# Ledger of designs, part 152: peptides against a protein of PDB entry 5D63

Target 1, 292 residues: chain A of PDB entry 5D63
Amino acid sequence: SLRRGIYHIENAGVPSAIDLKDGSSSDGTPIVGWQFTPDTINWHQLWLAEPIPNVADTFTLCNLFSGTYMDLYNGSSEAGTAVNGWQGTAFTTNPHQLWTIKKSSDGTSYKIQNYGSKTFVDLVNGDSSDGAKIAGWTGTWDEGNPHQKWYFNRMSVSSAEAQAAIARNPHIHGTYRGYILDGEYLVLPNATFTQIWKDSGLPGSKWREQIYDCDDFAIAMKAAVGKWGADSWKANGFAIFCGVMLGVNKAGDAAHAYNFTLTKDHADIVFFEPQNGGYLNDIGYDSYMAFY

## One batch from the design tools (peptide; made by RFdiffusion4, then SolubleMPNN)

Design b2_p22_4_s3 (from b2_p22_4, 11 letters changed)
Fold by OpenDDE base, seed 1:
Structure b2_p22_4_s3 (fold): chain B 292 residues (1-292), chain A 22 residues (1-22)
Amino acid sequence: as target 1 above (292 residues)
Amino acid sequence: SMMDLLRELMAEGRRVLAELLA
């Protein structure tokens, strides 16, 4: 089963992603195929999949940027029916906005079926051009048509996954206590993470004994990421991953506060020094406390 | 989308500017 999370949804046949045109929050905004850049934030192409309780394999898909939901126009079963962004809620009962998502016949890609109409999200004619029509179209689950097959590239982690990544890291103190603040986290590329750091003013901040030292830097970074998230995305129900750690050195005579994020594959953590913007696999401290 | 491309360009611009000011 598809897990709750934020996904970049890519066509299985051509290098095109499901894109909310211009990221507009207006009802009826077209959803189209559009090119994407790997390992970057594709702003209008991120979708929060929220599983519907007690309805197997069925989700709403909220555009992260606009906060609107994938919607089959009038719930029509006619081939070529428009798929648009539309106002909605995560746990709606509106069949126009309910999507059954299951593995395709190839076992890797998914098909996206409208719950009501039973038609499938289709990149019409497999058109790879920017702005290509995405529509509801007749189909079957076992059909191998790439126009209706989609890779769900997961861009987020659950709190449990983050916790597991931390647990695998060798630089965790025996007294470690982690505090989970949210349930789902968008994981940023390092380039974006660094840019937030730069924009925060931290690169120009002066270390001062006690009044503005390591903990202030680390907390300021987390605050900056939080603000960036709030300012960038209209969807709710997720956070931007940026952790704060307190650590102690091997000798036990020095402590430090620093940040951390997740590696690209989401399997490990990498430490971030907010005083210089560096990424490190070993920051020289073992964490005894973290919140994220 | 076009706005995605624009945002990427703006991000790159900000990065370059930040480096110049460093």
Scores: peptide ipSAE 0.012, ipTM 0.320, DockQ to the pose 0.020
Fold by OpenDDE base, seed 4:
Structure b2_p22_4_s3 (fold): chain B 292 residues (1-292), chain A 22 residues (1-22)
Amino acid sequence: as target 1 above (292 residues)
Amino acid sequence: SMMDLLRELMAEGRRVLAELLA
């Protein structure tokens, strides 16, 4: 079954993703096919899938950027019915915004069925052009029509997954205590992470003994990422991954505060030095505390 | 600011956004 998370949803037939046009929060904004760039933040193409309790394989899909929800217009079962962004809530009972998402016959892609109409999200005619219509269309779970098959590329991690990634890292002290602050985290590409760092002013910040040293840099970075998240996305129910660690060196005579993020495959952590913007697999310290 | 940059990039198109934030 599909896990709660943030997904980039890509057509199985052509290189097109489900895109909320212009990222607009207006009710009735078209959801369309649009080109995308792998391994980047595709701003209008990220969807938070929230599972509905006690309804098997059924979700709302919230556009991360606009904070609006995927909506089948009037819940109509007619082929060609528009799929739009519309205001909603994560646990709505509105069948126009409830989507049953299960594996397709190929075992890799998913189909997205409207809960009420039983029609499927369809890239009309498999059109790969930017702005191509996405609509509700008749179909079945077992047919192989690529117009209705979608890859769900997971762009986030759960707190449990983050915890597991930390636990696998060799630079964790025996006295380690981790504190989880959120439930789901959008994982940023390093380039985006670095840009936030640059825009925060930290590159120009002066290290000063105790008054503005390693802990201040590390916390300032986390604050900058938090603010970036709040300013960039209208959806709720997730955070931007940026951790803070306190560590001690092998000799036990020095401590440091630093940041960390997740690798591209979400399986490992990489350390980030907010004093110089460097990424390191080994920062020279073993973490005895982290919060993220 | 990050917000100003974002607004500009969105106005200039998705390719610029992808290139800068990849």
Scores: peptide ipSAE 0.006, ipTM 0.282, DockQ to the pose 0.018
Fold by OpenDDE base, seed 5:
Structure b2_p22_4_s3 (fold): chain B 292 residues (1-292), chain A 22 residues (1-22)
Amino acid sequence: as target 1 above (292 residues)
Amino acid sequence: SMMDLLRELMAEGRRVLAELLA
């Protein structure tokens, strides 16, 4: 079954993603097909899938940018019914905003069925142009129509997945204690992570003994990422991944504070030095404490 | 508060470091 998370939802037939037009929070804003750029933040094309308790394979889909929800207009079962952004809540009972999401017959892509109407989210005519209509359309779970098949590219990790990635890293001390602050984390491309670092002013900050040293740099970076998240997205229920670690060197005579993020495949962590903006697989310390 | 949590985490870190360096 599909896990709770943030997804980039891409058509199985053409290079088009589900896009909330202009990222607008207005009720009735069209959801359309739109081109995307791999390994970037596609601002209007990220969706938080929230599973509905006790309803199998059923979710709300919240646009990360606008904070509004995918909504089938009037819940109509008529082919061609508009799919729009609309105000809502994560655990709504409104069938216009409830979507059953299960694997298609090809075992890789998903189909998105409206819970009430039983119609499917359809990229009309498989149109790859920007602004192409996305609508509810008749269909079946077993048919191979690529207009109704979608890849769910997961852009986030759960706290458990992050914990597992840390546990696999060879630079974790035997006395390690981790503290999880949130439940779901949007994982940023390194380019975006670096840009936040640059915009924070940290590149121009001066190291000063005790008063502004490694721990201050590391905490300042996490604060900058947190602020970036709050300022960038209207949806709730997730955080931006940026960890802080305290580590000790192999000789046991020096300690350091630094950051870390996740690799592109979300399987491993990579260390980030906030004093110089560098990414390292080995920062020269073994972590005895982290919070993220 | 977040500040209280951070203080707790840092205190824990210092404790662990002290044990490692002792």
Scores: peptide ipSAE 0.019, ipTM 0.500, DockQ to the pose 0.728
Fold by OpenDDE base, seed 3:
Structure b2_p22_4_s3 (fold): chain B 292 residues (1-292), chain A 22 residues (1-22)
Amino acid sequence: as target 1 above (292 residues)
Amino acid sequence: SMMDLLRELMAEGRRVLAELLA
């Protein structure tokens, strides 16, 4: 079954993603097909899937940018019914905003069925152009029509997944203690992570003994990422991944504070040095404490 | 507060380091 998380939802037939037009929070904003750029933040094309308790395979889909929800207009079962952004809540009972999401017959893509109307989210005519209509359309779970099949590219990790990634890293000390601060984390591309670092002023910050040293840099980076998240997204229920670690070198005679994020495949962590903006697989320290 | 939490976490880190270096 589909896990709670943030997804980039891509059509199985053409290189088009589900896009909330202009990222607008206005009720009735069209959801359309739009091109996307791999390995970047596609701002209007990220959706938080929140599973509905006690309703199998059923979710709300919140646009990360606008904070509004995928909504089948009037819950109509008529083919061609508009799918729009609309105000809502994560655990709504409004069937216009409830979506049953299960694997298609190909075993890789998903179909998105409106809970009430039983129609499916459809890229009309498989149109790959920007602004192409996405609508509710009649269909079946077994049908192979790529207009109604979607890849769910997961852009976030759960705290448990992050914990697992840390645990398998060879640069974790035996005395390690981790502290989890949130439940779900959007994982940023390095380019975005670096840009946040640049905008924070840290590249120009001066290292000063004790008063502004490694721990200050690491904490400042985490604070900058947190603020960036709050300023960038209107949806709630997730955080932006940026960890802080304290580590000791192998000789045991030096300690350091640094950041870390997740690799593109979310399977591993990569260390980030906030004093110079470098990404390293080995920062020269083994972590004995982290919070993220 | 988050600042209090951070202080607690840092204190815990220092404790662990102290134990490691003892």
Scores: peptide ipSAE 0.017, ipTM 0.490, DockQ to the pose 0.688

Design b2_p22_4_s4 (from b2_p22_4, 11 letters changed)
Fold by OpenDDE base, seed 4:
Structure b2_p22_4_s4 (fold): chain B 292 residues (1-292), chain A 22 residues (1-22)
Amino acid sequence: as target 1 above (292 residues)
Amino acid sequence: SMMDLLRALMEEGRRELERLLA
């Protein structure tokens, strides 16, 4: 079954993603097909899938940017019914905003069925143009129509997945203790992570003994990412991944505080030095404590 | 609270850093 998480949802037939037009939070904002750029933050095209308890394979889909939810207009079963952004809640009982998401017949893509109407999210005519209509349309689970098949590319990790990635890293001290602060984390591309770092003022910050040294830089980066998240997204129920670590060198005579994020495939961590903006697979320290 | 936890963690970390750098 589909896991809770943030997804970029791409059509199986054409290079188009499910896009909330202009990222608008207004009720009735069209959800449309739109082009996307791989390995970037596609701002209006990220959706938090929240599983509904005790309803098999059924989710709400919250647009990260607008904080509104995918909504089948009037819950109508008529082919061509508009799919829009609309205000809602993660655990709503409104069938207009409940979506059963299961694997398609090809075993790779998913189909998105409205819980009430039993119609499917459809890229009308497979139109690859920006602004192409997405609508509810009649269909079946076994139909091979690519207009109704979607790839769910996971853009986030659970706290458990992050924990597992850390555990796999060879630069973790035997005394390591990790503290999880949130449940689900949007993982940023390095370019975005770096931009946040640049915008934070840290590149111009002066290292000063004790008063503004490694721990201050690391915490400042964490704070900057947190603020960026709060300022950028209207949806709740997730955080932006940015960890803080404390480590000791091999000789045991020096300690350091630094940041870390996840690799593109979410399987590993990469260390980030907030004092110079560098990414390293080996920062020269073994972590004995982290929070993220 | 989460804030209290963060404060505690930061303080613990600082003490450990100081110990290791001493």
Scores: peptide ipSAE 0.020, ipTM 0.521, DockQ to the pose 0.533
Fold by OpenDDE base, seed 3:
Structure b2_p22_4_s4 (fold): chain B 292 residues (1-292), chain A 22 residues (1-22)
Amino acid sequence: as target 1 above (292 residues)
Amino acid sequence: SMMDLLRALMEEGRRELERLLA
């Protein structure tokens, strides 16, 4: 079953992703096929899938950028019915915005079926051009039509997954205590993470004994990421991953505060030094405390 | 509140860092 999370949804047949046109929050904004750039933030192409309690395999899909929801126009079962962004809520009962998402027959891709109409999200004619029509279309769960098959590339991690990634890291002190602040985290590419760091002013900040030292840098970075998240996305119910760690060196005679994020595959953490913007697999400290 | 929790964690961390760096 599909887990709650943020997904980049890519067509199984052509290199096209489900895109909310111009990221507009207006009701009726077309959802279209659009090209994407791997390993980048595809701003209008991220969708928060929220599972509906007690309704098997059924979700709302909230566009992360606009905060609007995938909506089958008038809930019509006619082939070619427009799929648009529309205002809504995560746990709506409106069948126009409820989507049953299950694995296709190939076992890798998913199909997206409207709960009410039982039609499927379809990249019409498999058109790979930017702005290609996405519509509700008749279909079955078992057919192999790539126009209706979608890869769900997960762009977020749960708090549990983050916790597991930390637990696998060898640079954790025996006295480690972790504190989880949120439930789901968008994981940023390093390039985006670095850009936030640059924009925060931290590269120009001066280390000063006690008054602005390692803990200040680390907290400032987390604050900058938080602000970036708030300023960038209209959807709620998720955070941007940026951790703070406190660590002690092997000798036990020095401590440091630093940041960390997740690797591209979300399986491990990588340390980030906010004083110089460096990414390290080993920062020279073992963490005894983290919050994220 | 979440902010209160964050503040508490920050304070705890600072105290621990000071101990280790003393």
Scores: peptide ipSAE 0.020, ipTM 0.530, DockQ to the pose 0.582
Fold by OpenDDE base, seed 1:
Structure b2_p22_4_s4 (fold): chain B 292 residues (1-292), chain A 22 residues (1-22)
Amino acid sequence: as target 1 above (292 residues)
Amino acid sequence: SMMDLLRALMEEGRRELERLLA
């Protein structure tokens, strides 16, 4: 079954993703097919899937940028019915905004069925052009029509997944204690993470003994990421992944504060030095405390 | 969306400029 999380949703037949046009929060904003760039933030193409309790395989889909929800216009079962962004809530009972999402017959892609109409999200005619119509369309779960098959690429991790990634890292002290601050985290590409770092002013910040040293840099980076998240996305119920660690060196005579994020595959962590913007697999310290 | 394309282009341009200024 599909896990709660943030997804980039890509058509199985053509290189097109589900896109909220202009990222607009207006009710009735068209959802369309649009090209995407791998390993980048596709701003209008990220969707938070929230599972509905006690309704099997059924979700709301919140556009991360606009904070609005995928909505089948009037809940109509007519083929060609518009799919739009519309105001809503994560646990709505509005069947226009409830989507049953299950594996397709190929076992890798998903189909997205409107809970009420029982029609499927369809890239009309498999059109790969930008702005191509996405609509509700008749179908069945076992059909192999790629117009109605979608890959759900997970762009986020749960706190448990983050915890597991940390636990696998060899640079964790035996006395390590981690503190989880949120439940779901959007994982940024390093390029975006670095840009936030640059925009924060940290590259020009001067190290000063105790008054502005390693812990201040590390906290400032986390604060910058938090602010970036708040300023960039209208959806709620997730955070931007950026951790802070305190570590001790092997000799036990020096400590350091630094950041960390997750690798692209979300399986490992990579350390980030906020004093110079460097990414390291080994920062020279073993972490005894982290919060993220 | 069009904005996504614009952002991508802007990012490419930024990276190129940074390379030239490095």
Scores: peptide ipSAE 0.008, ipTM 0.327, DockQ to the pose 0.018
Fold by OpenDDE base, seed 5:
Structure b2_p22_4_s4 (fold): chain B 292 residues (1-292), chain A 22 residues (1-22)
Amino acid sequence: as target 1 above (292 residues)
Amino acid sequence: SMMDLLRALMEEGRRELERLLA
């Protein structure tokens, strides 16, 4: 029942996340427990879960930063077997890289079972220290051991979820047409979104009638986010959320182009003015067109 | 292609904005 998406995977017992050490793309790079900062990009701790067609509740887990996959070394069922990053593909048949992910007995956390070995991803001894060993370990689905229970904090939205968030916003024109460009979107914290805006040069850009006005600012922001995504992550199969909207005011005598992103809970959109870097719940326009 | 789609969408937006701003 786990949806395709990008997840921050946090231990149920201690404040530790599943981390690919140093974000390295080298085969055999250790996956370890590591501390994290909420509401930030935890660069080495994001995993794209890709469901395997016709194999119930089974996924590959691709590290967003390195582009490598969670791999049980030699597929061994021995307790303490290393879990590493390793080259792979999203729809591999290699059981070393196939993980059955289902709810634990507590109904909120998940357990991660290797498809072949039937052992579980385990934070060894519940060690909360940075660099703590994560390994395959014997277990059962109904066992309450927090060493093998993980919260999957979803960091992305599907195109359908984004579409739904837009649809319930009150500032959408009756003639609205939306165009979806990708299937899954990493949603950035506002701080990161703002930093990309700052680094783009847009804060210093001069508004000029027609030659560089609202549409140019909005498109430049989207381009900056796209470039940031391409430069930051090695995994494929997802995009960075940044929308462009065209809107008309209530009087119908003015139009504007602007950006938008999603709120932290992914339930709503928030408008972003690329000319000043402001976030607004009401930008003063009703959108008749968007692409994202 | 995706690039073709993007160009088409941008052009559609531009024309619509110009209509409203004229």
Scores: peptide ipSAE 0.019, ipTM 0.527, DockQ to the pose 0.521

Design b2_p22_5_s1 (from b2_p22_5, 17 letters changed)
Fold by OpenDDE base, seed 3:
Structure b2_p22_5_s1 (fold): chain B 292 residues (1-292), chain A 22 residues (1-22)
Amino acid sequence: as target 1 above (292 residues)
Amino acid sequence: ISEEELKAREERLFEKLQRAFS
């Protein structure tokens, strides 16, 4: 079953993703097929899937950028019915915005069925062009038509997954304590993470004993990421992953505060030094406390 | 570094975090 999370949704047949056109929050904004760039933030193509309690395999899909929801126009069962962005809520009862999402017959891709109409999200004619129509279309769960099959690439991690990644890292002190602030975290590409760091002014900040030292840098980075998240996305119910750690070196004679994020596959953490913008697998310290 | 110092660092960090996100 599909887990709650943020997904980049890609067609199984062509290199096209489900895109909210221009990221517009206007009701009726077309959802279309659009090209994407791997390993980058595809701003209009990220969707928060929120599972509906007590309704098996059924979700709302909120566009992260616009904060609007995937909506089958008038809930019509007619083939070719437009799929648009529309205002809504995560736990709506509006069947126009409820989507049953289950594995397709190939076991890797998913099909997206409207709860009410029982039609499927369809990249019409498998058109790979930017702006290609996405519509509700008749179908069945067992059909192999790639027009209606979608890969759900997870772009976020749960707090539990983050915790597991930390636990696997060899640079964690035996006295480690973690403090988890949120439930779901969008994981940024390093390029985006670095850009936030640059925009924060930290590259130009000077280390000063006590008044602006390692903990200040680490906190400033986390604050910058938080602000970036708030300013960039209209959807709620998730955070941007950026951790703070306190660590002690192996000799036990030095301590440091630093940041960390997750690797591309979300299986491991990578340390980030906010004083110089470096990513390190070994920052030279073992963390005894983390905040994320 | 003593355990006390490490704890002190933690406390200072939390205080700063609280101020930054309050």
Scores: peptide ipSAE 0.315, ipTM 0.881, DockQ to the pose 0.844
Fold by OpenDDE base, seed 2:
Structure b2_p22_5_s1 (fold): chain B 292 residues (1-292), chain A 22 residues (1-22)
Amino acid sequence: as target 1 above (292 residues)
Amino acid sequence: ISEEELKAREERLFEKLQRAFS
């Protein structure tokens, strides 16, 4: 079953993603097919899937940017019914905003069925052009039509997944203690992570003994990422992944504070040195404590 | 580095984190 998380939803037939037009939060904003750039933040194309308790395989889909929800207009079962962004809540009972999401017949893509109408999210005519209509359309779960098949590219991790990634890293001290602050984390591409670092002013900050040393750099980075998240996205119920670690070197005669994020496949962590913006698989320290 | 110093660093970090996000 599909996990709670943030997804980039890509058509199985053509290189188009489900896009909220202009990221607008206005009710009735069209949801359309739009091109995307891999390994980047596609700002209007990220959707938080929130599973509905006690309703199998059924979710709301909140646009991360606008904070509005995928909505089948009037819940109509008529083919060609518009799918729009509309105000809502994560655990709504409005069937216009409830989507049953299950694997398609190919076993890799998903189909998105409106809970009420039983029609499917359809990239109309498989149109790959920017702004192509996405609508509710008649279909079946076993039909192979790629217009109604979607890849759910997971862009976030749960706290448990992050914890697991940390646990399997070889540079974790035996006395490690992790402090988890949130439940779901958007994982940023390194380029975005670096840009936040640059915009924070940290590249120009000087290391000063005690007054502004490694812990200050690491905290400043985490704060910058947190602020970036708050300022960039209107949806709630997630955080931006940026960890802080305290580590000790192998010799036991030096300690350091640094950041970390997750690799692209979300399976491992990578260390980030906020003093120079470097990414390292081995920062030379074993972490005994982390906040994230 | 003593265990006490490592713990002290943790406490200082925690305090700074609290201030940064308060």
Scores: peptide ipSAE 0.322, ipTM 0.884, DockQ to the pose 0.917
Fold by OpenDDE base, seed 4:
Structure b2_p22_5_s1 (fold): chain B 292 residues (1-292), chain A 22 residues (1-22)
Amino acid sequence: as target 1 above (292 residues)
Amino acid sequence: ISEEELKAREERLFEKLQRAFS
């Protein structure tokens, strides 16, 4: 079963992703195929999949940028029915916005079936052009038509996954205590993470004993990421991953506060030094406390 | 570094955090 999370949804046949046109929050905004850039934030192409309790494999899909939901126009079962962004709620009962998402016959891609109409999200004609129509279309679960097959690339981690990644890291102190603040975290590419760091002014900040030292830098970075998240996305129910750690060096004679994020595959953490913007697999400290 | 000092650092961090996000 597809897990709750933020996904970049890519067509299995052509290099096109499900895109909310212009990221507009207006009702009826077309959802279209659009090109994407790997390992970047594709702003209008991120979707929060919220599983519906007690309805197997069924989700709402909230556009992260606009905060609107994938909506089959009038819930029509006619082939070619528009799929649009529309206002909604995560746990709506509106079948126009309920999508059954299961593996396709190839075992790697997914198909997205409207709960009510039983038609499938279709990249019409497999058109790879920017702005290509995405519509509801007749189909079956076992059909191999790539127009209706989608890769769900997970762009977020659950708190449990983050916790697991931390636990696997060799630079965690035996007395480690973690404080989990949220349930789902969008994981940023390092380039974006770094840009937030730059935009925060931290690169120009002066280290000062106690008054603005390592803990201040680490907190400032987390605050900057939090603000970036709040300013960038209209959807709710997720956070931007940026952790803070307190660590002790191997000699036990120095402590440090620093940040951390997750690796691209979300399996491990990487440490981030907010004083210089560096990413390190070993920052020279073992964390005894973290919050994220 | 003593456990007491480490705890103190943690407390200071949380205090700063509280101020930063209040």
Scores: peptide ipSAE 0.315, ipTM 0.882, DockQ to the pose 0.903
Fold by OpenDDE base, seed 1:
Structure b2_p22_5_s1 (fold): chain B 292 residues (1-292), chain A 22 residues (1-22)
Amino acid sequence: as target 1 above (292 residues)
Amino acid sequence: ISEEELKAREERLFEKLQRAFS
């Protein structure tokens, strides 16, 4: 079963992703196929899948940027019916915005079926061009038509997944305590993480004993990421991953505060030094406490 | 560094976090 999370949804047949045109929050904004760039934030192409309680394999899909939801126009079962962004809520009962998402026959891709109409999200003619029509179309779960098959690339982690990544890291102190602040985290590419760091002014900030030292840098980075998240995305129900750690060195004579994020595959953490913007697999400290 | 000092650092960090996200 598909987990709650943020996904980049790519067609199985051509290098095209499900895109909310211009990221517009207007009702009726077309959802279209659009090219994407790997390892970057594809701003209009991120979708929060929220599972509907007690309805098997059924979700709403909220566009992260616009805060609007994938909507089958008038819930029509007619082939070629437009799929648009439309205002909604995560746990709506509107069948126009409810999507049953299950594995296709190939076992890797998914099909996206409208709950009401039972038609499928279709990249019409498999058109790979920017702005290509995405529509509801007749189909079956077992068909191999790549126009209706989609890869769901997870762009977020649950708090449990983050905790697991931390737990397997060799630079965690035996007395480690983690404090989890949210449930789902968008994981940023390092380039974006670094850009937020740069934009925060931290690169020009001066270390000052006690008044602005390591913990201040680490908190400032987390705050900057939080603000970036709030300013960038209209959807709710997720956070941006940026952790703060307190660590002690092996000798036990020095302590440090620093940040951390997740690796691309979400399996591990990488440490981030907010005083210089460096990413490190070993920052020289073992973490005894983290907030994220 | 004593455990007490490490705990104190944690508490200070927590306080700063509260201020930063209030």
Scores: peptide ipSAE 0.321, ipTM 0.884, DockQ to the pose 0.901

